# Peptides against a protein of PDB entry 3J47, part 58

Target 1, 121 residues: chain A of PDB entry 3J47
Amino acid sequence: IRLTNQLKSLKGLQSKLKDVVEYLDKVINKELPINHTILGKLQDVFNLLPNLGTPDDDEIDVENHDRINISNNLQKALTVKTNDELMVIYISNLVRSIIAFDDLIENKIQNKKIQEQRVKD
Target 2, 26 residues: chain B of PDB entry 3J47
Amino acid sequence: NAQYHLLVKQGDGLLTKLQKYGAAVR

## One batch from the design tools (peptide; made by RFdiffusion4, then SolubleMPNN)

Design b2_p17_3_s2 (from b2_p17_3, 11 letters changed)
Fold by OpenDDE base, seed 2:
Parts: C-alpha cells; structure tokens; sequence
Structure b2_p17_3_s2 (fold): chain B 121 residues (1-121), chain C 26 residues (1-26), chain A 17 residues (1-17)
C-alpha cells in the first residue's frame, strides 16, 4: 500500500512536470498567451532551486549567453542527480517492503503451525 | 534510460514474485 | 537464505543514500 502510493505520487509529479514543460513550449512557440500567475509560481520554483553558483562578482562583461547555457546544463545535471536519488530511495523502499512481507509470511506460517498443534492436543 | 528500465523491470519481477508468495500463503 | 540476501541488498542501498 505505502509503496504503491509513493509510486502513484511520483507518477503524478512526473505528469505535472510534463504538463508544465508542454505549457512552456506552447508559450515559447507563441501558441498560448503568457499567464503571469503561472510564470510567477514557476519563477518561485526556479528561485527555490539551489543557486547554481553565484559566479564570484569579479567578471562583469561578455558571456551572458554561455553562462545561461552552463547554468541550464548544471540545472539539468542536478535534476538528473535528484531523479537518480529518488530512484534509489524508491528501490530501497521496495526492498524494505519485500523484507517486511517475507517476515509477515513467516509469522503467518508460525501462527498456523501453533494453531495446528493446539487442535491436536 | 536502458539501465533505468532494467532496474524497474527487476523491481516488477520481485513484486510479482512477492504477490505469488503472498497468494500461496493465503 | 533469500531474506539474508535481501537484507544485505537493503544495507548496500542504505549506504548509497
């Protein structure tokens, strides 16, 4: 039950993230008007992302375009890392659920043996 | 991608085995 | 036997976290 709920929640989050990306692509392609409320919430999410390096304040001038690409690459790398960590947590919880189920089955077998002994006495 | 799908497939295989064992003890 | 293998796998996964 808990594992299935976690997997469902993760799939729900993945679907919502996909919907946000699809919305952004439609806005970039000028197919939809920019919704300022959605953009504000998205900006808040981006501001809560770990600041991918303050470049030390000592190189003002010349590479705003390459810095945006590097920042996007580092954000992508952190997103991949976070996805890998969430996957490892998911597998660990799956293994824990398997162990707990094996223990429950062993306890059920023991309880059945105890009941069968009490019926023979 | 391929390693992720392999790992998910292994997890599904374990879950299926667990379900079969739970049904056999019922 | 298989429970001990699963427990070891859990401990390895917990070390990667």
Amino acid sequence: as target 1 above (121 residues)
Amino acid sequence: as target 2 above (26 residues)
Amino acid sequence: EKLLELLKLQDELDKLL
Scores: peptide ipSAE 0.396, ipTM 0.875, DockQ to the pose 0.048
Fold by OpenDDE base, seed 3:
Structure b2_p17_3_s2 (fold): chain B 121 residues (1-121), chain C 26 residues (1-26), chain A 17 residues (1-17)
Amino acid sequence: as target 1 above (121 residues)
Amino acid sequence: as target 2 above (26 residues)
Amino acid sequence: EKLLELLKLQDELDKLL
């Protein structure tokens, strides 16, 4: 139950993130007008994310090009770290599922052996 | 990346072995 | 045997979290 809910929530987030990327690509390609309501909700999500490097357009100094690259590198590093953590969680849950299934199989084998002994007596 | 794919591939290999074992015990 | 290997792998993964 708990794992299924987490997986469902993560799949929902992934689908929503994909829809956002597809929307942003269409906006970049000028295929769709900017929807201010979607953009506002995206801005709220970006404000809840630790400063994923939207430069507020108000400091164009040549020193900011290196800071923007550092911020993009930090964002990329945080994304990689989060992906690695999610992978470790996924593999841990996979291993736990494997162990639980192996125990179930062993219990079934033991129960079958006990039944075969009772039929011989 | 490469270590990630290797670890995922090992997990898939274990899952496949477990599925075969579960099918043999059914 | 394989269960013990899986348990060790779980413990290694739990140390990375």
Scores: peptide ipSAE 0.397, ipTM 0.877, DockQ to the pose 0.050
Fold by OpenDDE base, seed 4:
Structure b2_p17_3_s2 (fold): chain B 121 residues (1-121), chain C 26 residues (1-26), chain A 17 residues (1-17)
Amino acid sequence: as target 1 above (121 residues)
Amino acid sequence: as target 2 above (26 residues)
Amino acid sequence: EKLLELLKLQDELDKLL
């Protein structure tokens, strides 16, 4: 039950992340008008990501395009890293569930053998 | 991507083995 | 036997976290 719920939650997160990427691609391709509400929520998600280096307040002019790409690359790298970490946690929980299930089966087999011995005596 | 799919495929293989083992003990 | 292999795999996975 707990593992199935975690897998369902992870699949739901993956689907939502895919929908966000597909929305961003449609906005980049100008196929859809920028929905300010969705963009605002994405900006809030982006602002909740650890501030990808405030360089100190002392030169606004000429590098804004490359810094946006670096911030997007670092954010993409953090998103990939977080996805990889969540996947490793998922697999760890899967393995723990397998071990617990194997132990349960071994206990069931032992209990069955004990019952079969008690019927032969 | 490829490593991710490989790792997911390994997890699915383990889950399938677990399901077969659970069905054999039922 | 397989349980020990799964336990080792868990320990390797826990080291990657």
Scores: peptide ipSAE 0.401, ipTM 0.876, DockQ to the pose 0.049
Fold by OpenDDE base, seed 5:
Structure b2_p17_3_s2 (fold): chain B 121 residues (1-121), chain C 26 residues (1-26), chain A 17 residues (1-17)
Amino acid sequence: as target 1 above (121 residues)
Amino acid sequence: as target 2 above (26 residues)
Amino acid sequence: EKLLELLKLQDELDKLL
């Protein structure tokens, strides 16, 4: 049962990571806006990941300790990779928000200039 | 971790500058 | 003046990317 759950979780994580990468590529290519739902679901998976590695069985064979360390190192590496992806998403959103705000400011300045010109005529 | 916090802090600084600019145009 | 401040903000942002 445990191995099947780990394999299912790993496949789910791999599928989601692929969806996030594909989404990031579409965001980089300016084809789609950032989907906050993917981010929320990713965070939920990461909050559940610490619970996927707890052996509740008191048979510490030395081979399980090395596999747990490899799994923890892989999980840590995946956590770092995801933190980097989240950072890129955050920056990309910040950039888009700044550009949109810039355009809004320019539009307001132009509208104000047009109104001031209409009052002088 | 430290580089991430530095980058987030820089982004927050830019957002704050942007908000001040928007308030000064209003 | 304000447009120059906005351009500087974009340049600072592009340096963060």
Scores: peptide ipSAE 0.382, ipTM 0.873, DockQ to the pose 0.048

Design b2_p17_3_s3 (from b2_p17_3, 14 letters changed)
Fold by OpenDDE base, seed 1:
Structure b2_p17_3_s3 (fold): chain B 121 residues (1-121), chain C 26 residues (1-26), chain A 17 residues (1-17)
Amino acid sequence: as target 1 above (121 residues)
Amino acid sequence: as target 2 above (26 residues)
Amino acid sequence: EKLLKLLEELEKLDKLL
């Protein structure tokens, strides 16, 4: 029962991680706006992931220890990969915000110049 | 880690410059 | 306990996607 529940939880985690990657790809492709709340919750999940790979010290046979070490190394590698993906998204969002604000500034300068010309005529 | 902090710091510096320019145009 | 909190945060994320 306990092992089956752990395997089900791990499969659920894997499915959710896939859905997150698909959402992140849509945000990179500008298909969806960035949801800062989703990103913050994702960071919180990843900060908790390193703590999921600490086996509480209850009696696991040496053959299971190698499989657990491989799974923990894979989970650490997946955590690093996702932190890198989150970084790329953060930078992409920052660059988009900068471009949008630069365009807003240029539009305001043009509008002021048009108003100054209308007051001079 | 260090490259990430450098990229974040560069982004924050650019955002701060942009905010100053937006305030000067208001 | 920590595993349960992670599962709850993942469920909240999945409802927001």
Scores: peptide ipSAE 0.338, ipTM 0.823, DockQ to the pose 0.042
Fold by OpenDDE base, seed 5:
Structure b2_p17_3_s3 (fold): chain B 121 residues (1-121), chain C 26 residues (1-26), chain A 17 residues (1-17)
Amino acid sequence: as target 1 above (121 residues)
Amino acid sequence: as target 2 above (26 residues)
Amino acid sequence: EKLLKLLEELEKLDKLL
């Protein structure tokens, strides 16, 4: 039962990581806006992942300890990589929001100048 | 963690400046 | 590299505001 659950969780993580990469590529290519709901669900999964790897049971041999350490190091490396990806997403959204706001300001200034010219004529 | 929070704080600062500028042009 | 370019563009924008 435990091994089947670990394989199911690992397959779920792998599928989700693939979906995130595919979504990131679409966002980098400007084909789709960032979905904050996907980001929130990703964060929730990462907050739950550290708790999925602690067996509170005091009897399994030295060979499993090395596999658990490799799994924990890989999981930490995946968590760092995902935090870096989330940071790049956040910065990219911030930059897009700034550009869109600058364009909005310029459009408002132009509209105001056109109205002032129409009142002067 | 600390560098991430610093970058987020800088981004929030820029967004706040941009909002003030947009309110002054309105 | 790409992150450094984004930071440089953001800094240029912050100086323009």
Scores: peptide ipSAE 0.319, ipTM 0.867, DockQ to the pose 0.069
Fold by OpenDDE base, seed 3:
Structure b2_p17_3_s3 (fold): chain B 121 residues (1-121), chain C 26 residues (1-26), chain A 17 residues (1-17)
Amino acid sequence: as target 1 above (121 residues)
Amino acid sequence: as target 2 above (26 residues)
Amino acid sequence: EKLLKLLEELEKLDKLL
C-alpha cells in the first residue's frame, strides 16, 4: 500500500510537470494567450524554489538571453536533482518492500513446517 | 545514468529472486 | 514541509490546466 501510493504520487508529479512544460511551450509559441492565473501560480511555485532569480522587468537585451539560459539551466539542474532524489526514495522504498515480502515468505515457510509436524504427532 | 541503471538492475535481480522464492513457498 | 507546500501548489495548478 505505502509503496504503491508513493509510486502513484511520483507518476502524478511527473505527468503534472510535463503538462506545465507543454503549456509553457504553447504560450512561448503564441498558440495560447498568457493566462495570468496560471502565471501567478507558476510564480508561487518558483518562489518556493530557493534562488530561482526572478527576472523583474522588461529589457529584452542580449545579456538577458544569457541570464534566461542560466536561469533555465538552474531550473533544469534543480528539476534533475529533484527527479534523482525522488528516484532514490522510490528505490529505497522498493528495497524495503522486497525485505518485508522476504520476511513474510519466511514466516509462511515456518508456519507450514509447524503444521507438518503437528500432522505427524 | 550508469549508477542509476546499475541500481535498477540490482533491484530487478532482487525482485526476480523474491518472485522465485514466493513461487517455491506455494 | 517545503516539499509538501510545493506539491500542494502543483495540485492547485492541475485544477487550472
Scores: peptide ipSAE 0.267, ipTM 0.819, DockQ to the pose 0.035
Fold by OpenDDE base, seed 2:
Structure b2_p17_3_s3 (fold): chain B 121 residues (1-121), chain C 26 residues (1-26), chain A 17 residues (1-17)
Amino acid sequence: as target 1 above (121 residues)
Amino acid sequence: as target 2 above (26 residues)
Amino acid sequence: EKLLKLLEELEKLDKLL
């Protein structure tokens, strides 16, 4: 049950992240107007992300178009990195749940053996 | 991608074995 | 803890989409 719920939550997070990407793509393509409320919440999500490394203060006078492409590539790389980190956390929790289940099974086997001994006495 | 799918498939296989073992101990 | 806060913010964002 707990593990299945964690997997469901991770799948939900993956779906939501996809919906955010699809929304951002529509905004970039000017298919949708920029919603300031969505952007504010997206900024809050980014502020909760482990510090996106300060762009090294290399004064790259990159034209605004190249800055947008670099920002998008960084954001994509960070999204991928975050997904990989979430995956590692998921696997770690899976392994912990397996160990805890094996211990539960061993405890149940021991309890059954104790009951079988008490019925023979 | 392929390594990710392999890892997920291994996790699902382990979970399935664990579920079978839990059902046999019931 | 930080992951739970991130999940809550993503849930709030999903309600706006």
Scores: peptide ipSAE 0.300, ipTM 0.831, DockQ to the pose 0.040

Design b2_p17_3_s4 (from b2_p17_3, 10 letters changed)
Fold by OpenDDE base, seed 5:
Structure b2_p17_3_s4 (fold): chain B 121 residues (1-121), chain C 26 residues (1-26), chain A 17 residues (1-17)
Amino acid sequence: as target 1 above (121 residues)
Amino acid sequence: as target 2 above (26 residues)
Amino acid sequence: DKLLELLELQDLLDKLL
């Protein structure tokens, strides 16, 4: 049961990582807005990751413990890498929102100046 | 980590400046 | 001035992506 769950989770993580990369490429190319649903599903996967690490206390030999530790370290390293990538995406969106808001402010200032000039004429 | 935290701090500083401008234009 | 700071931050972001 445990090995099948690890394989299913790894395949799910690999599929999500592929979806995130494909989504990143579309965001870089300005073709699509950020899909919050992918972020939410990725957060759900990460919230489930600690539950995948609970040892059922039944008898698995020392050789499986080292492979599980290597798998958990690789999965933790992949988790950190994916978290870093998500943080970069989040900052990217924040900066784009900031630029769009700055342009809106400048447009409002210009429109106010044009209205004030029209009232003086 | 440190470079990332610096980038986040720069973004937060910019957001704070932008919020002040938005309040001044209202 | 602040628009230039935003453009510099956008360029840093594009380098990090």
Scores: peptide ipSAE 0.398, ipTM 0.876, DockQ to the pose 0.058
Fold by OpenDDE base, seed 4:
Structure b2_p17_3_s4 (fold): chain B 121 residues (1-121), chain C 26 residues (1-26), chain A 17 residues (1-17)
Amino acid sequence: as target 1 above (121 residues)
Amino acid sequence: as target 2 above (26 residues)
Amino acid sequence: DKLLELLELQDLLDKLL
Protein backbone atom coordinates (compact mmCIF):
# COMPACT_ATOMS: atom_id res chain seq x y z
CA ILE B 1 0.00 0.00 0.00
CA ARG B 2 2.49 2.81 1.01
CA LEU B 3 5.06 1.91 -1.68
CA THR B 4 2.26 1.49 -4.29
CA ASN B 5 0.94 4.95 -3.43
CA GLN B 6 4.45 6.50 -3.67
CA LEU B 7 5.11 4.85 -7.05
CA LYS B 8 1.64 5.84 -8.33
CA SER B 9 2.33 9.43 -7.20
CA LEU B 10 5.76 9.41 -8.91
CA LYS B 11 4.21 8.01 -12.12
CA GLY B 12 1.53 10.71 -11.96
CA LEU B 13 4.23 13.37 -11.53
CA GLN B 14 6.20 11.95 -14.49
CA SER B 15 3.08 11.99 -16.71
CA LYS B 16 2.32 15.57 -15.65
CA LEU B 17 5.92 16.67 -16.36
CA LYS B 18 5.68 15.04 -19.81
CA ASP B 19 2.43 16.92 -20.52
CA VAL B 20 4.16 20.18 -19.48
CA VAL B 21 7.13 19.49 -21.81
CA GLU B 22 4.77 18.67 -24.71
CA TYR B 23 2.84 21.88 -24.00
CA LEU B 24 6.05 23.97 -23.89
CA ASP B 25 7.26 22.42 -27.18
CA LYS B 26 3.92 23.31 -28.84
CA VAL B 27 4.20 26.89 -27.53
CA ILE B 28 7.83 27.18 -28.76
CA ASN B 29 6.75 25.85 -32.19
CA LYS B 30 3.88 28.46 -32.22
CA GLU B 31 1.31 25.64 -32.59
CA LEU B 32 -0.55 26.92 -29.50
CA PRO B 33 -1.00 30.43 -28.06
CA ILE B 34 0.76 31.15 -24.76
CA ASN B 35 -1.74 30.39 -22.00
CA HIS B 36 -0.89 32.88 -19.24
CA THR B 37 -2.66 30.73 -16.59
CA ILE B 38 -0.49 27.68 -17.39
CA LEU B 39 2.61 29.88 -17.55
CA GLY B 40 1.75 31.39 -14.13
CA LYS B 41 1.40 27.89 -12.61
CA LEU B 42 4.74 26.88 -14.17
CA GLN B 43 6.31 30.03 -12.72
CA ASP B 44 4.92 29.09 -9.28
CA VAL B 45 6.48 25.60 -9.65
CA PHE B 46 9.83 27.17 -10.60
CA ASN B 47 9.60 29.59 -7.65
CA LEU B 48 9.02 26.60 -5.32
CA LEU B 49 12.17 24.97 -6.72
CA PRO B 50 15.15 25.88 -4.50
CA ASN B 51 16.86 28.93 -5.98
CA LEU B 52 19.57 27.14 -7.93
CA GLY B 53 22.26 29.79 -7.46
CA THR B 54 21.46 33.37 -6.91
CA PRO B 55 24.74 34.67 -8.30
CA ASP B 56 26.22 36.60 -5.38
CA ASP B 57 25.41 40.31 -5.97
CA ASP B 58 29.14 41.05 -6.57
CA GLU B 59 30.11 41.81 -10.21
CA ILE B 60 27.69 42.63 -12.92
CA ASP B 61 29.96 42.23 -15.94
CA VAL B 62 31.20 39.61 -18.47
CA GLU B 63 30.43 35.87 -18.36
CA ASN B 64 26.73 34.96 -18.89
CA HIS B 65 27.68 31.65 -20.63
CA ASP B 66 29.86 30.09 -17.89
CA ARG B 67 27.41 31.05 -15.10
CA ILE B 68 24.57 29.23 -16.94
CA ASN B 69 26.77 26.11 -17.22
CA ILE B 70 27.75 26.23 -13.50
CA SER B 71 24.09 26.77 -12.44
CA ASN B 72 22.98 23.91 -14.75
CA ASN B 73 25.73 21.66 -13.32
CA LEU B 74 24.66 22.47 -9.73
CA GLN B 75 21.00 21.89 -10.64
CA LYS B 76 21.90 18.60 -12.32
CA ALA B 77 24.01 17.55 -9.31
CA LEU B 78 21.12 18.34 -6.90
CA THR B 79 18.64 16.48 -9.14
CA VAL B 80 20.98 13.44 -9.30
CA LYS B 81 21.45 13.55 -5.51
CA THR B 82 17.67 13.71 -4.99
CA ASN B 83 17.17 10.80 -7.41
CA ASP B 84 19.82 8.75 -5.57
CA GLU B 85 18.18 9.51 -2.19
CA LEU B 86 14.73 8.53 -3.54
CA MET B 87 16.22 5.32 -4.97
CA VAL B 88 17.80 4.42 -1.61
CA ILE B 89 14.43 5.04 0.11
CA TYR B 90 12.68 2.89 -2.52
CA ILE B 91 15.16 0.00 -2.12
CA SER B 92 14.88 0.27 1.69
CA ASN B 93 11.08 0.05 1.46
CA LEU B 94 11.38 -2.88 -0.96
CA VAL B 95 13.70 -4.74 1.44
CA ARG B 96 11.29 -4.02 4.31
CA SER B 97 8.41 -5.42 2.23
CA ILE B 98 10.46 -8.55 1.44
CA ILE B 99 11.23 -9.07 5.15
CA ALA B 100 7.55 -8.58 6.06
CA PHE B 101 6.57 -11.10 3.38
CA ASP B 102 9.19 -13.60 4.61
CA ASP B 103 7.67 -13.29 8.11
CA LEU B 104 4.19 -13.84 6.60
CA ILE B 105 5.45 -16.97 4.82
CA GLU B 106 6.97 -18.31 8.04
CA ASN B 107 3.70 -17.60 9.90
CA LYS B 108 1.72 -19.41 7.18
CA ILE B 109 4.09 -22.42 7.31
CA GLN B 110 3.69 -22.57 11.11
CA ASN B 111 -0.11 -22.31 10.80
CA LYS B 112 -0.10 -25.14 8.22
CA LYS B 113 1.98 -27.33 10.57
CA ILE B 114 -0.50 -26.64 13.40
CA GLN B 115 -3.43 -27.63 11.13
CA GLU B 116 -1.66 -30.83 9.99
CA GLN B 117 -1.02 -31.75 13.64
CA ARG B 118 -4.72 -31.20 14.48
CA VAL B 119 -5.81 -33.49 11.61
CA LYS B 120 -3.51 -36.31 12.86
CA ASP B 121 -5.02 -36.20 16.36
CA ASN C 1 24.87 4.28 -13.68
CA ALA C 2 26.42 0.76 -13.38
CA GLN C 3 25.89 0.64 -9.57
CA TYR C 4 22.24 1.66 -10.10
CA HIS C 5 21.72 -1.18 -12.61
CA LEU C 6 23.36 -3.61 -10.17
CA LEU C 7 21.03 -2.50 -7.34
CA VAL C 8 17.95 -2.87 -9.59
CA LYS C 9 19.11 -6.32 -10.73
CA GLN C 10 19.54 -7.36 -7.08
CA GLY C 11 16.00 -6.05 -6.35
CA ASP C 12 14.57 -8.12 -9.25
CA GLY C 13 16.42 -11.20 -8.01
CA LEU C 14 14.96 -10.73 -4.51
CA LEU C 15 11.46 -10.23 -5.95
CA THR C 16 11.77 -13.40 -8.06
CA LYS C 17 12.72 -15.30 -4.90
CA LEU C 18 9.77 -13.74 -3.06
CA GLN C 19 7.39 -14.84 -5.83
CA LYS C 20 8.72 -18.41 -5.68
CA TYR C 21 8.26 -18.49 -1.91
CA GLY C 22 4.74 -17.01 -2.18
CA ALA C 23 3.79 -19.67 -4.75
CA ALA C 24 5.28 -22.48 -2.60
CA VAL C 25 3.28 -21.39 0.49
CA ARG C 26 -0.04 -21.18 -1.44
CA ASP A 1 13.68 1.17 -18.47
CA LYS A 2 14.54 1.31 -14.73
CA LEU A 3 11.30 3.10 -13.84
CA LEU A 4 9.40 0.37 -15.72
CA GLU A 5 11.34 -2.28 -13.76
CA LEU A 6 10.41 -0.54 -10.47
CA LEU A 7 6.75 -0.51 -11.59
CA GLU A 8 6.86 -4.24 -12.38
CA LEU A 9 8.48 -4.85 -8.99
CA GLN A 10 5.66 -2.92 -7.32
CA ASP A 11 2.96 -4.80 -9.26
CA LEU A 12 4.53 -8.05 -8.04
CA LEU A 13 4.48 -6.78 -4.44
CA ASP A 14 0.81 -5.78 -4.86
CA LYS A 15 -0.02 -9.32 -6.08
CA LEU A 16 1.80 -10.84 -3.10
CA LEU A 17 0.18 -8.60 -0.43
Scores: peptide ipSAE 0.425, ipTM 0.874, DockQ to the pose 0.247; fails the geometry check
Fold by OpenDDE base, seed 2:
Structure b2_p17_3_s4 (fold): chain B 121 residues (1-121), chain C 26 residues (1-26), chain A 17 residues (1-17)
Amino acid sequence: as target 1 above (121 residues)
Amino acid sequence: as target 2 above (26 residues)
Amino acid sequence: DKLLELLELQDLLDKLL
């Protein structure tokens, strides 16, 4: 039950993330008007993403184009890292569920042996 | 990456063993 | 024996977290 709910929640998160990407692609391609409310919530999510490096280095005239590419690369790297961490947590919970099921099977085998002994006495 | 894929493969092997045990205890 | 293999996998997982 708990594992199935976690897998369903992860699939729901994956679907929502895909819908956000598809929405962003449609906005970039000018196929849909920018919904300011969705953009505001997305901007809040981006602001809750740990501030992707202000290196406190005042002074380098590197053209605004390179800063956008560096921020996108670091955001992609953090998104990949977060996805890897979530996958590790998912596998952790899977393994814990497997151990608990193995213990339940062993307990059932022991209980069956005890019942078979009581029927022979 | 490689260590993660190894861990996933070990978990899948364990899940398969557990499914066989669950079927044998039914 | 298989419970020990599961415990080793749990320990490997706890090292990765």
Scores: peptide ipSAE 0.403, ipTM 0.878, DockQ to the pose 0.050
Fold by OpenDDE base, seed 3:
Structure b2_p17_3_s4 (fold): chain B 121 residues (1-121), chain C 26 residues (1-26), chain A 17 residues (1-17)
Amino acid sequence: as target 1 above (121 residues)
Amino acid sequence: as target 2 above (26 residues)
Amino acid sequence: DKLLELLELQDLLDKLL
């Protein structure tokens, strides 16, 4: 139950993130005017995300280089953690598929043995 | 990274063996 | 035997998630 809910939440997040990227690409390409309401919600998401470095290009202070490195390290750590979590989910699903297939094979072998016995009687 | 790719390869190898076994039991 | 090993691996994965 918990794993299925995490997978559903992660799929929902992935879909939303894809929609955001597609929207940003259309805005960058000037195909769509900047929708201030979408941009405001995006800003709220970025404010809730602990500074995934957008370097606004306007303060080259040497102290910002260490903060940018810390932000990049946090983003990298979150990306690694997410990759490890997705990996564990993938392996779990693979193992479940293997078990279900092994049980199906064993059931088929048993059914074949029962049929062979009924033909000998 | 390397341990991950090794674990994924071992899982894929096991799946391939299981698929061959399932095809032989058909 | 291999099915038991896979079940143990599944239980370990379910504890890690």
Scores: peptide ipSAE 0.399, ipTM 0.877, DockQ to the pose 0.056

Design b2_p17_4_s1 (from b2_p17_4, 10 letters changed)
Fold by OpenDDE base, seed 1:
Structure b2_p17_4_s1 (fold): chain B 121 residues (1-121), chain C 26 residues (1-26), chain A 17 residues (1-17)
Amino acid sequence: as target 1 above (121 residues)
Amino acid sequence: as target 2 above (26 residues)
Amino acid sequence: MKELEEVKEELELLNSL
């Protein structure tokens, strides 16, 4: 019973992780705005994933071992893919913040030059 | 890995430039 | 958002087993 529930939860997790990956791909493609709340919750999910990989040594029947290993390898591959996508989003946000800050600096420099001209007239 | 480290290094370089400009405008 | 909360709940359930 416990093993069947763990396998069902792992399959659910894998399906939902795929949906998250598809969402991240749309955000990378600029089809959707970046939602910081979604990214924060996704990071929480990733921090919990390493704790899913401790099999307490309850007798896994040898016939299920191959299916469990395939499921774990596929989940690990999806985790790596989602981490790479999250990273591209992070860099994209960093670059946008950099450009916005550069524009603010340039605007402040221009305002200072205009004030210096008005004091000389 | 290598492309990622290059992108991170470019981001850090831009951030460092922005910090210098921000300090020069204060 | 809802799907991500459901993923978190499933992870919490797996960590409690």
Scores: peptide ipSAE 0.422, ipTM 0.829, DockQ to the pose 0.034; fails the geometry check
Fold by OpenDDE base, seed 5:
Structure b2_p17_4_s1 (fold): chain B 121 residues (1-121), chain C 26 residues (1-26), chain A 17 residues (1-17)
Amino acid sequence: as target 1 above (121 residues)
Amino acid sequence: as target 2 above (26 residues)
Amino acid sequence: MKELEEVKEELELLNSL
């Protein structure tokens, strides 16, 4: 049962990582806006990862403990790396939103100045 | 974790300033 | 103008990180 759950979780993570990469490529290419639903589902998967690492206490031979620690460390390292990638994307989107808002504000200021000049003439 | 929280806090600070500026121009 | 410049400086700082 445990090995099948780990393999299913790894396949699920691999599929989700592929979906995230494909989504990122589409965002980089400006083909699609950021889908918050993909981010939310990824966050849910990561919140479930600690529960996938809990040994059922009843059959741990000592050889399984080292392989589980290595797999958990790799999964934790992959989780950290994915969190860092998601953070960079979040910041990049925040920066883009701020630039777009700054341009909107500047355009509004210029339009007000043009209207004030037309009222003085 | 700490660097992430600092970066999020800086982004929130900038967003708050931008919102205040947008309200003042309005 | 000053407030806009402060937002631009903070944006440039955020983009340099």
Scores: peptide ipSAE 0.317, ipTM 0.857, DockQ to the pose 0.070
Fold by OpenDDE base, seed 2:
Structure b2_p17_4_s1 (fold): chain B 121 residues (1-121), chain C 26 residues (1-26), chain A 17 residues (1-17)
Amino acid sequence: as target 1 above (121 residues)
Amino acid sequence: as target 2 above (26 residues)
Amino acid sequence: MKELEEVKEELELLNSL
């Protein structure tokens, strides 16, 4: 029963992680805006991942040590992958903000020119 | 790491330029 | 958002096992 529940949770986690990746890809492609609440929740999920791969220190069967190291390496690799995805999203949001501010500055310059023309007429 | 720091530095440089332009438009 | 909450709940459940 416990092992079946762990396997089910792991499959659920894998499916939902895929959906998160697909969302992140849409945000990278500028199809969707970044949602800070989504980002915060994603960070919370990842802060819980290091605890998923620490077996409680009380039963080191020597055959599990290699599986534990592989699991810890996989979790580290997944954490790095996600950190890279979050970073790409941060940069994408920064670039979008810069473009939007550039457009705002141009609009303000145009509006100022229009006002200066109206005062000369 | 190095590419990340370069991208962050480029972003900061663009943000600084943007702040200067925003101050010049005020 | 809802999916991320469900991921968090599954992760909390997995950490409690």
Scores: peptide ipSAE 0.399, ipTM 0.824, DockQ to the pose 0.034; fails the geometry check
Fold by OpenDDE base, seed 3:
Structure b2_p17_4_s1 (fold): chain B 121 residues (1-121), chain C 26 residues (1-26), chain A 17 residues (1-17)
Amino acid sequence: as target 1 above (121 residues)
Amino acid sequence: as target 2 above (26 residues)
Amino acid sequence: MKELEEVKEELELLNSL
């Protein structure tokens, strides 16, 4: 019963992680707006992932090492992939904020020029 | 790592220019 | 969104075992 529930949860996690990747790709391609609520929930999911910390070099028997290493390498690869996706989202938001602030500065300069022209007339 | 640091550095450079323009328009 | 909440619940269940 416990092992079958763990296997079901892991399969559910894998399917939904794929859906998150497909969503992030659409956001990168500017097909969808960035949703901060999805990003926050994704961070919560990562914080709940067992920290498969680097196995400290403490003597755990060599025969279980291949299955634990495959799971650790897969989780490290998934963590790196997600960090790269979160980074692209962060940069995309930063660039959008910079463009919006540049437009606000230009609008303020134009408004100041219009006001100076009205004082000379 | 290196490409990420380059992209972050470019973003920080743009933000710093934008802050200088914002201060000059005040 | 709904699917991500279901992942969170499944992960909380996994950590409780």
Scores: peptide ipSAE 0.357, ipTM 0.817, DockQ to the pose 0.032

